# Ledger of designs, part 40: peptides against a protein of PDB entry 1EBD

Target 1, 138 residues: chain A of PDB entry 1EBD
Amino acid sequence: KASYEGKVAAEAIAGHPSAVDYVAIPAVVFSDPECASVGYFEQQAKDEGIDVIAAKFPFAANGRALALNDTDGFLKLVVRKEDGVIIGAQIIGPNASDMIAELGLAIEAGMTAEDIALTIHAHPTLGEIAMEAAEVAL

## One batch from the design tools (peptide; made by RFdiffusion4, then SolubleMPNN)

Design b2_p14_5_s3 (from b2_p14_5, 6 letters changed)
Fold by OpenDDE base, seed 3:
Structure b2_p14_5_s3 (fold): chain B 138 residues (1-138), chain A 14 residues (1-14)
Amino acid sequence: as target 1 above (138 residues)
Amino acid sequence: AASSSYVIGGKTVA
């Protein structure tokens, strides 16, 4: 948020109007394993009365994670049951800090779990875990 | 090993 707002401010000073517009702000902790989150946590959604599916898939079942010998953790999608729209995502595991961007985009665009489940991800990649978790939500 | 850096919206705060 701060870096993005700084860019907007710099552009404004230079005479080029710009705007900050986002629905979800990613948060990352560079621990081992890394932790990343965007949008709703499952409990946050429930507290607001949103009926959700929490779809989880482990890195232990991901081919690239196995090849890297880095299989701790999981990816969780928070999916609104009413329409299948992804409203949150959490990743604990390898490359979480970068992988969260795909899910941030999905949330900003109002995509459904089906959208991600039907998106072909390169094989073998850590990113396939997003597709697998989306399929769990279906 | 792990670092303790914390990032919000791409900006490191800790």
Scores: peptide ipSAE 0.029, ipTM 0.548, DockQ to the pose 0.136
Fold by OpenDDE base, seed 5:
Structure b2_p14_5_s3 (fold): chain B 138 residues (1-138), chain A 14 residues (1-14)
Amino acid sequence: as target 1 above (138 residues)
Amino acid sequence: AASSSYVIGGKTVA
């Protein structure tokens, strides 16, 4: 957030006016396994009356995670049922701190689970888990 | 899981 705001300010000073207009702020805990979250948790959405699908996919079913022998945890997508838009994501597992960026982008851009499901992810990578979870949400 | 550091919006707290 601070870095983003600083960039906006710098761009404005440089003659390229911009405004801070973001929705998703990531939170990362560098533990073992790593934990990362962006946007809504499913219970938060439910508390606000948003009907959601919580699509979960385990790292134990991810090829790269298996190759790394690091299969604890999962990725969860929180998808609004009304339109399929991703409104939250949580990752517990390897490289969660970096992987959350894709989902932050998706949420910020208003992408749907289908958008991610139809995005080709390199194989085998940890990032494929986002695609797998998105498919669960369809 | 043991926390080693925590980040919110680009600021590391540990």
Scores: peptide ipSAE 0.029, ipTM 0.588, DockQ to the pose 0.125
Fold by OpenDDE base, seed 1:
Structure b2_p14_5_s3 (fold): chain B 138 residues (1-138), chain A 14 residues (1-14)
Amino acid sequence: as target 1 above (138 residues)
Amino acid sequence: AASSSYVIGGKTVA
């Protein structure tokens, strides 16, 4: 947030007005395994009356994670049932701190689980887990 | 393991 706001400020100073307008702010804990979150948690969505699907996929089933011998954790997508839009994501596992960016983008763009599921992710990569979780949500 | 840092929106918080 602060970094992004700084960029906006710099652009304004340079004579290029812009505004901070974001929906999803990522949170990252650099632990082992890493933890990252963006958007709604499942219970948070439920508390606000949003009917959601929580789609979870484990790193233990991810080819790259297996190859790296780093299979702890999972990726969870919080998907609004009404329209399939991804409104939150949590990652506990390898490279979560970087992988959360894709999901932040997806949430900001209002993408659906289907959008992610239909996006080809390189094989084998940790990032495939987002696609796998999205497929679970379908 | 213990976290080395906590970041929100590109800013280290803890």
Scores: peptide ipSAE 0.038, ipTM 0.585, DockQ to the pose 0.138; fails the geometry check
Fold by OpenDDE base, seed 4:
Structure b2_p14_5_s3 (fold): chain B 138 residues (1-138), chain A 14 residues (1-14)
Amino acid sequence: as target 1 above (138 residues)
Amino acid sequence: AASSSYVIGGKTVA
């Protein structure tokens, strides 16, 4: 957020049209396993009266994670039931800090779980877990 | 290996 806002300010000073307009701010803890989050947590959504489905998929079922012998954790998508729009995501596991960007993009763009589920992810990759979780949400 | 560093909204804190 701070870095992004600084970039916007710098671009404005340079005469480029730019504005801060974000919906989701990522948070990352570089622990082992890494923890990353963007958008709503499931309970946050429920507390605000949003009817959601929490689609969870474990890294233990991810081929690349198995190959890396790093299978702790999971990816959770928080999907609004009304329209299938992804409103939050949490990742605990390998490369969570980088993988959260895909989901941040999805949330900012108002994408649905179906959008992610229908996006081909290379096999075997950690990123497949996003697709798998999205399929769970369908 | 674990690290104590973290990022909130793109701002690194360590």
Scores: peptide ipSAE 0.039, ipTM 0.586, DockQ to the pose 0.133; fails the geometry check

Design b2_p14_5_s4 (from b2_p14_5, 5 letters changed)
Fold by OpenDDE base, seed 2:
Structure b2_p14_5_s4 (fold): chain B 138 residues (1-138), chain A 14 residues (1-14)
Amino acid sequence: as target 1 above (138 residues)
Amino acid sequence: AESEEWVIGGRTEA
């Protein structure tokens, strides 16, 4: 948040129009396994009366994770049921801190689970889990 | 255990 605000301030000083508008700010804990989150948690959405689909996919089912012998954790997508728009994501597992970026982008852009499901992810990669979770949400 | 670092909005905490 502070880094983002600093960037906005720098742009303003430079004479470029900019505003602080928070939509999808990632939160990362560099633990073992790593934890990352962006947007709504499932319960947060429910508390606000949003009907959601929580799609979960484990690292243990991912080829790259198996190859790395690092299969702890999962990726969860929080998808608004009415239109399939991704409104949140949580990752616990290897490379979670980097993997969250794709999902942050998706949320910021207002993408649907279908958008991610139909996006080809390189094989074998940890990133494929996002695609798999998106398919679960369909 | 290794030290943990919390990050939000691209800025590290802890």
Scores: peptide ipSAE 0.039, ipTM 0.577, DockQ to the pose 0.120
Fold by OpenDDE base, seed 3:
Order: sequence, then structure tokens, then C-alpha cells
Structure b2_p14_5_s4 (fold): chain B 138 residues (1-138), chain A 14 residues (1-14)
Amino acid sequence: as target 1 above (138 residues)
Amino acid sequence: AESEEWVIGGRTEA
């Protein structure tokens, strides 16, 4: 539950995501809790002059996470203020390595926080946290 | 400046 023993199965590339060249390539660290990211980090967006909102929701407030007794971490959406488009996402918590795929899809498709907020997620699931974070961004 | 990033999925930004 709270171990930093983990494995990294990834390859290194140069650079970082660009607003004009979106490639939603996930990065995952299989630690405990898992860490996953896709698209922009909040600071990366700010460094490029993009006005963003970082919408964060904790697993401690997620029903399924509570049921699993695995509530460490959070999901963060990086949302472009101009149009509400999701440009990045980070997950630290249970099943982050799989859950990042939904957000990768959203970013690739140019979806907004509203799109995710209005998407019905099964209850109770870890995936609901994406909807909750999207709601924070509204 | 450009930095390295770990990526999973067998694809890279090009």
C-alpha cells in the first residue's frame, strides 16, 4: 500500500508534450501506489504560457478505493482554461496504470472536462474519480 | 530546455 519498491518498464524519449503536437503517450511507474501520467503536467503547461486549471480529486473520497482499503493518492486533470480541453492527466493511486488509458483517449480526442463530467461511470469504481476530478474543473 | 521522459507503449513522439 505504501511501498516505494517498484519496477519501471519504460523507454526514454526526449522532450515533453506540446500544445500544437499532442501525442498522448502514457508514462507509468509500477510502484505502490502506481503513478501514471499522460499529456501535460501543470507546470509544463504554465511554462509554455498556457492558462490551465489543475483539478485534483483524492482517492480517499472514492467509494471503490475505500472499499479496497487503498486510498492513497489522487487524480489530477490539467485543463486548458480557454476551451476546457483536457491537455494532461496524472494519477497516483490504485490501478493508475490502467486508468490512465481513459484519460489518454480523452486527450487524443480533444475532449473537455465537461465531456468526462457528463460521462456515466459505473458505481462504485475507481474510474469514477475521473468524473469527480472533471467536476472540480467546471 | 528539452528533457528526457519515460514512456510506455512502444511509441515515441515524432
Scores: peptide ipSAE 0.037, ipTM 0.503, DockQ to the pose 0.128
Fold by OpenDDE base, seed 4:
Structure b2_p14_5_s4 (fold): chain B 138 residues (1-138), chain A 14 residues (1-14)
Amino acid sequence: as target 1 above (138 residues)
Amino acid sequence: AESEEWVIGGRTEA
């Protein structure tokens, strides 16, 4: 199962056809810090001619990350300028493997950066970083 | 960015 999932994820990142037809298939590397991605990378969007906003927010500015003494990395939202829809997200940092699920849901549902920005995230949590990045994209 | 193998379902090989 893991080997198959890993192959699918690697192929998706490389631009190859996915074995399953989902808009947002997460890819995770359980490194230190963790890395997670879903949807478009900024460069992928640009290569396809999509005008995007890359909204980045660092964990160094997140209260929970500071409390955990784990502030490496950032969250990046890839937002389509035309309509503000989130089409991709990348997280490098603490709990990235879990936090990517929120953005996966957002992408699958066709949500905008405004939707995330207007969603109250518990304080203090790592998840607040999604809200902060969304605000940057507005 | 890391260049490690990507996975979807987690760390376990199951």
Scores: peptide ipSAE 0.039, ipTM 0.573, DockQ to the pose 0.114
Fold by OpenDDE base, seed 1:
Structure b2_p14_5_s4 (fold): chain B 138 residues (1-138), chain A 14 residues (1-14)
Amino acid sequence: as target 1 above (138 residues)
Amino acid sequence: AESEEWVIGGRTEA
């Protein structure tokens, strides 16, 4: 976890999203498929008594992923039920390491699933999967 | 409440 003025480091303590304490720090593993996460995991939220929607969308249903013949994995949004705010995101799949940045931004900005769903993503792109997952959460 | 340690990018499996 880090403040707005936190410095880049190889390792960091990633806590749960807090507007007061710190900004969400992404975690990335450059495996095949890539893995990336930011903010709450679903179970972390549940353990803290936060009612969440875990909105999951597979790369197998993403047009660009199909075109690239790289369809393993999924994107998961962790959305707080009471207000629709995105509090976490996990990506396993193509370009996860880069795509997590959009979701990190969304979480830091306190955006809702609706905000993402209403954000136009270029077609066909891997990034559309964020929009699709957001729609699942609605 | 919980805190986890993460590598901020760069880690590769296998």
Scores: peptide ipSAE 0.040, ipTM 0.571, DockQ to the pose 0.059

Design b2_p14_6_s1 (from b2_p14_6, 5 letters changed)
Fold by OpenDDE base, seed 2:
Structure b2_p14_6_s1 (fold): chain B 138 residues (1-138), chain A 14 residues (1-14)
Amino acid sequence: as target 1 above (138 residues)
Amino acid sequence: PLPVKREGIVGQPL
């Protein structure tokens, strides 16, 4: 957020047309394990009357997490049930701060769980957890 | 069954 708003302000000062327009802002806590979130939490969506699927996949089921001996946590996708659009994601685990970027892109682009599930992820990676969570949402 | 890619344009608002 603040870095992005700083770029928009710099562009405006330089005389370039720029606007702060975003659907999702990532939030990161650099703890051990790391925590990252973008878009809706499941309860926030429910409180707004959005019918959602909350798909969860654990790091303990990922081949890269096992190879790193760092299997704590999970990824959660919040998917709008009517159309399968991803509206939020939460990650607790190794590299959550970097892994959230793919899901931020997916939310900003209005992508579905099917879009992520049918994206080939490199093997073995922690990024495959996003694909596996998307398959759970189908 | 395996999912099938939807026909659609990316970059739609929520």
Scores: peptide ipSAE 0.012, ipTM 0.444, DockQ to the pose 0.028
Fold by OpenDDE base, seed 3:
Structure b2_p14_6_s1 (fold): chain B 138 residues (1-138), chain A 14 residues (1-14)
Amino acid sequence: as target 1 above (138 residues)
Amino acid sequence: PLPVKREGIVGQPL
């Protein structure tokens, strides 16, 4: 957010076109475990009248998280029921601050839960949890 | 120059 807003402000001062899209801007808290979010929370979507699936998968079921002995938390996808489009994601757990970028890309591209579920992730990785959560949404 | 993006604020439908 702040780094992007700084670029937008600098370009606006220079007389260049600039826009801030807050929908796909990630929010990160570098706690232990880390917390990351992009797009809608489940409750925000509901408050706007969007019918959603909240698909959740725990790090305790991820092979890489088990191998690292760091299994606290989960990934949650917020999926629009009408078309399966991913409109939000939240991660609490190992590497959440970096892993949120894949889901930010998926939201910006208008990808579905099926698109992520059919994407081959390297095994074993923490990133496989996105695929597992996408499969829960199907 | 940054690309001109769509308008989007947290709480706008995608």
Scores: peptide ipSAE 0.012, ipTM 0.390, DockQ to the pose 0.174
Fold by OpenDDE base, seed 4:
Structure b2_p14_6_s1 (fold): chain B 138 residues (1-138), chain A 14 residues (1-14)
Amino acid sequence: as target 1 above (138 residues)
Amino acid sequence: PLPVKREGIVGQPL
């Protein structure tokens, strides 16, 4: 957030059109486990009248998380039901602070759960959990 | 079966 706002401010001062989209700005807490979020929470979407699927996949079912003995938490996708577009994501677990960037990209690009489900993730990786959660949303 | 991509997937505003 602050670094991105600083870039937007610098671009605006330089006379470049730039805007801050707060929906695509990640929030990270470097706790144990790490917490990351981008876009809508399920309740925020519901409060705005968006009909959503909340697809959740646990790190306890991820092969890399098992191999690391770090299986606390989950990934949640918030998917708009009408078109399958990903509008939010939350990660609690290993490497959540870095993994949120893939989902931030997906949200900014207007990608669907189907787009993520059809993206080959390397095996075994923590990133496979995004694909698994996307498959749950279909 | 694996999903098949639907036609017309383009970035849309949220």
Scores: peptide ipSAE 0.013, ipTM 0.427, DockQ to the pose 0.027
Fold by OpenDDE base, seed 1:
Structure b2_p14_6_s1 (fold): chain B 138 residues (1-138), chain A 14 residues (1-14)
Amino acid sequence: as target 1 above (138 residues)
Amino acid sequence: PLPVKREGIVGQPL
C-alpha cells in the first residue's frame, strides 16, 4: 500500500498520469507460520450477500512443504459462485508473504479458479498449492 | 507510468 502510493505520487509529480487502485491490497504478518491475505474473506463476502465457494488446500498435502518439513497451515481461495471469479485469498504457511502476490495478480486481473487450475506451476513448489486450491473450487 | 486499473476499494463487490 504505502510504497505503491509513494510511487504513484512520484509519477504524478513527474507529470505522468497515475491512479491508485485499492481492490486487492495485500496484508501480511511475518509470524511463524506466516499469514497473508488479499481481497475478500469468506465471511466478509457472505455478509455482503456474495455467494462464494471457500476452497481450502493444506500445506501437509504439498510436495515442497513436505520436503521442507514445513507443512503447517493452508491456502484458501474465496471464489464467487456465479462466474468462478477469485475475489479473495488467504495463506497461512511457508512463504505466505511472497505467495500472496500471485493471488493478488489473479484478483486484479479478474481471473477464475479455472484460470489458476489450468496454469502450470513448477513441481515441486509451494506455489502448486494455489493450483490445488483452485481445483477444489471447480 | 502505472496503468489505470479498474475502479474499486478493499471490500467493494467486484
Scores: peptide ipSAE 0.014, ipTM 0.395, DockQ to the pose 0.193

Design b2_p14_6_s2 (from b2_p14_6, 5 letters changed)
Fold by OpenDDE base, seed 3:
Structure b2_p14_6_s2 (fold): chain B 138 residues (1-138), chain A 14 residues (1-14)
Amino acid sequence: as target 1 above (138 residues)
Amino acid sequence: ALPVKREGIVGQPL
């Protein structure tokens, strides 16, 4: 966010067109566990009248998280029911700050939960939890 | 110049 806002401000000062996209900009808190979010929260989508599925999968069921003994938290996908498009994601857990980038790409590309569910993730990985959460949305 | 999107701009829905 701050780095992007700095670029927007610099471009505005230079007389170039720029806009801040607060919906697609990831937010990260480097706590233990880490927290990351991109796009809509479930409540924000509901407040705008978007009918959504909130698909949630716990790190306690992820093989890599178990092997690391770091199983606190979950991944949540916010999926638009009309077309299955992913419009938001939240991660609380190990490596959330880096893992949110894959889901940010999926949202920006207009991918569905099916697209993520059908994407082969390496086993066992933390990233595999995105596939598991996408399967919950189907 | 950063592109202006139709969707995701502050105050726009996706």
Scores: peptide ipSAE 0.009, ipTM 0.409, DockQ to the pose 0.173
Fold by OpenDDE base, seed 2:
Structure b2_p14_6_s2 (fold): chain B 138 residues (1-138), chain A 14 residues (1-14)
Amino acid sequence: as target 1 above (138 residues)
Amino acid sequence: ALPVKREGIVGQPL
């Protein structure tokens, strides 16, 4: 966010058109465990009248997280029930700050839970948690 | 079982 806003501000000062805000601006807290979010929280979607599926997958069920001995937390996908489109994601766990980028891309591209579930992730990786959470949403 | 779009990398589970 702040780096992007700084770029937009620099472009505006240079006489370029202001960039439109992206739909999926990530927020990260570099705690232990890390916290990352992009798009809607489940409650925000519900408050706007969006019928959603909230799919969760725990780091404790991931082979890479087990191998790292860092199994705290989960990934949550917020999926619009009507069409399966991913509208939000939250991650609490190891490397959440980097893992959120895939989900930010998926939301900006209008991808579905099926698109992620059918994307082959390398084994063993923390990235497989996104695939597993997408499978839970199907 | 999920539908399979393609084969993975050799030695990678689906």
Scores: peptide ipSAE 0.019, ipTM 0.460, DockQ to the pose 0.018
Fold by OpenDDE base, seed 1:
Structure b2_p14_6_s2 (fold): chain B 138 residues (1-138), chain A 14 residues (1-14)
Amino acid sequence: as target 1 above (138 residues)
Amino acid sequence: ALPVKREGIVGQPL
């Protein structure tokens, strides 16, 4: 957020058209395990009257996480039931701070769980957990 | 529901 706003300001000063326009702002905690979130939590969506699917997949079932011996935590997608659009994501686990960027992109683009499920992720990677969680949402 | 593009979503710390 702040770095992006600073870039927009610098571009505007340089005479380039630029605006701060974003749908989803990531939040990251660099703990062990790392924590990252973007968009809605399941309860926030429910409190706003949005009917959601909370699709959760554990790192203990991810081939790369197993190979790294770092299997704590999970990825959760918050998917709007009406249209399958991803409206939030939470990650607790290895590389959560970097992996949240894919899901931030998906939310900003208005992608569905199907879009992520149909996206080929490299094997074996931690990123495959996004695909697995998306499949749970279908 | 409204498109996600119109709602403005902020990720929160866990």
Scores: peptide ipSAE 0.009, ipTM 0.447, DockQ to the pose 0.277
Fold by OpenDDE base, seed 4:
Structure b2_p14_6_s2 (fold): chain B 138 residues (1-138), chain A 14 residues (1-14)
Amino acid sequence: as target 1 above (138 residues)
Amino acid sequence: ALPVKREGIVGQPL
């Protein structure tokens, strides 16, 4: 956010048209485990009257997390039930700060849980957890 | 089993 706002401000000062209007602004906490979020939390969506599926997959079931001996936490997808569109994601676990970018892209592009579930992720990777959580949402 | 793509309209961003 701040770095991007700084770029937009620099572009505006340089006389270039620029606007910040994004649906999926990530929030990251560099704790152990790392925490990342983008878009809606499940409760926020419910409070706005959006009927959602909260699909959760644990890092304890991820082959790369097991190989790293870092299996704390989970990925959660918040999926709109009406159309399967991903409207939020939360990651607590290894590499959450970087992995949130895939899900930020998915939300900004209006992708579905099916789009992620049908995307081939490299094996073994932490990123496969997004595919596994998307399969839970189907 | 791998999921199969469903018929539908491309989802829109929020």
Scores: peptide ipSAE 0.012, ipTM 0.426, DockQ to the pose 0.025

Design b2_p14_6_s3 (from b2_p14_6, 5 letters changed)
Fold by OpenDDE base, seed 3:
Structure b2_p14_6_s3 (fold): chain B 138 residues (1-138), chain A 14 residues (1-14)
Amino acid sequence: as target 1 above (138 residues)
Amino acid sequence: ALPVKREGIVGEAI
């Protein structure tokens, strides 16, 4: 947020068109475990009348998380039921601050849960949890 | 230029 707002301010001063989009900006808390979010929370989507699936997969079931002995938390995808489009993601767990960028790209590109489920992730990786959560949404 | 709000990706506009 702050870095993005700084770029918007700099571009505005320079006479370039720019805007702040708070929906597309990831939020990260560098706690232990880390927390990251992009797009809609499940409740925000419901409050706007969007019918959603909240697909959740735990790090305790991820092979890389087990190998790292860091299995606390989960990944959640917020998927619009009408078309399967991913509209939000939340991660609590190892590497959440970096992993949220892939899901931010998926949301901005209008990708579906099927698109992520059919994307091969390297094994064993923490990133596989996005694929597993997408499979839960199908 | 940084992106402006647009229709149709997430809800009505993002």
Scores: peptide ipSAE 0.012, ipTM 0.401, DockQ to the pose 0.133
Fold by OpenDDE base, seed 5:
Structure b2_p14_6_s3 (fold): chain B 138 residues (1-138), chain A 14 residues (1-14)
Amino acid sequence: as target 1 above (138 residues)
Amino acid sequence: ALPVKREGIVGEAI
């Protein structure tokens, strides 16, 4: 947030039309395993009366995580059932701090679980878990 | 995809 707002301010100072326009702010904890979140948690969406699917995929089923012997945790997508739009994501596991950026992009762009599921992820990668979780949401 | 609700949220990137 602060870095983005600083960029918007710099653009404004430079005489460019700019506004703070974001949907979600990522949160990261650099623990072991790492924790990352963007957008809605499942319970937050439910508390707001949003009908959601929480699509969860474990790192224990990810080929890269297995190869790294680092299989703790999961990726969770929070998907609005009405239209399949991704409204939140949580990652606990290897490289969560970097992997959350893809899902932040997806949320900001108004992407669906189908959009992620249809995106080819390199095999084997940790990032492939986003595709797998998206497939669970279909 | 249909657009997500674009409400300003309170918080910060960590």
Scores: peptide ipSAE 0.018, ipTM 0.470, DockQ to the pose 0.160
Fold by OpenDDE base, seed 1:
Structure b2_p14_6_s3 (fold): chain B 138 residues (1-138), chain A 14 residues (1-14)
Amino acid sequence: as target 1 above (138 residues)
Amino acid sequence: ALPVKREGIVGEAI
């Protein structure tokens, strides 16, 4: 947030029109395992009356996580049932702080779980878990 | 896709 707002401010000072118009802001904790979140948590969506699918895939089933011997945690997608749109994501696990950026992009773009499931992820990668979680949401 | 309600999806970046 602050870094992005700083860019907008610098551009405005330079006489360039710029605005902060974000849908979702990531939250990251650089713990071990790392924690990252963007958009809705499942309970927040439910509290707002949004019918959601919470699709969860464990790092213990990810080929890269297995190869790294770092298999703690999971990725969770919060998907609106009405249209399959991704409205939130949470990651607990290896590289969660970087991996959340893909899901932030997906939410900002209004992508569906199908859009992610149909996106080819390199094998074996940690990022492939996003595709696996998206497939669970279908 | 229809836009998601912004109010509940804006977090804080640490």
Scores: peptide ipSAE 0.021, ipTM 0.495, DockQ to the pose 0.165
Fold by OpenDDE base, seed 4:
Structure b2_p14_6_s3 (fold): chain B 138 residues (1-138), chain A 14 residues (1-14)
Amino acid sequence: as target 1 above (138 residues)
Amino acid sequence: ALPVKREGIVGEAI
């Protein structure tokens, strides 16, 4: 956020058309395990009257996480039930701070859980957990 | 929470 706002400000000062879009702004906590979030939390969506599927997949079931001996946590997708659109994601676990970017992109692009489920992720990677969580949402 | 509508998120064509 702050770095992005800094770029927009610099571009505006330089006379380039630029705007800050606040859609899908990620939040990261560099704890152990790392925590990352983008978009809606499940409860936030429910409080706004959005019917959601919360699809959760644990790092304990991810082959790369097992190989790294770092299996704490999970990925959660918050999927709008009406159309399957991803409206939020939370990651607690290894590399959550970087992995949230894929899900930020998915939300910004209006992607569905099916779009992620049908995207080939390299094996074995931590990123496969996004595909696995997307399959749970179908 | 982000602004989300039936058709998608606010600011998106979807």
Scores: peptide ipSAE 0.009, ipTM 0.408, DockQ to the pose 0.063; fails the geometry check

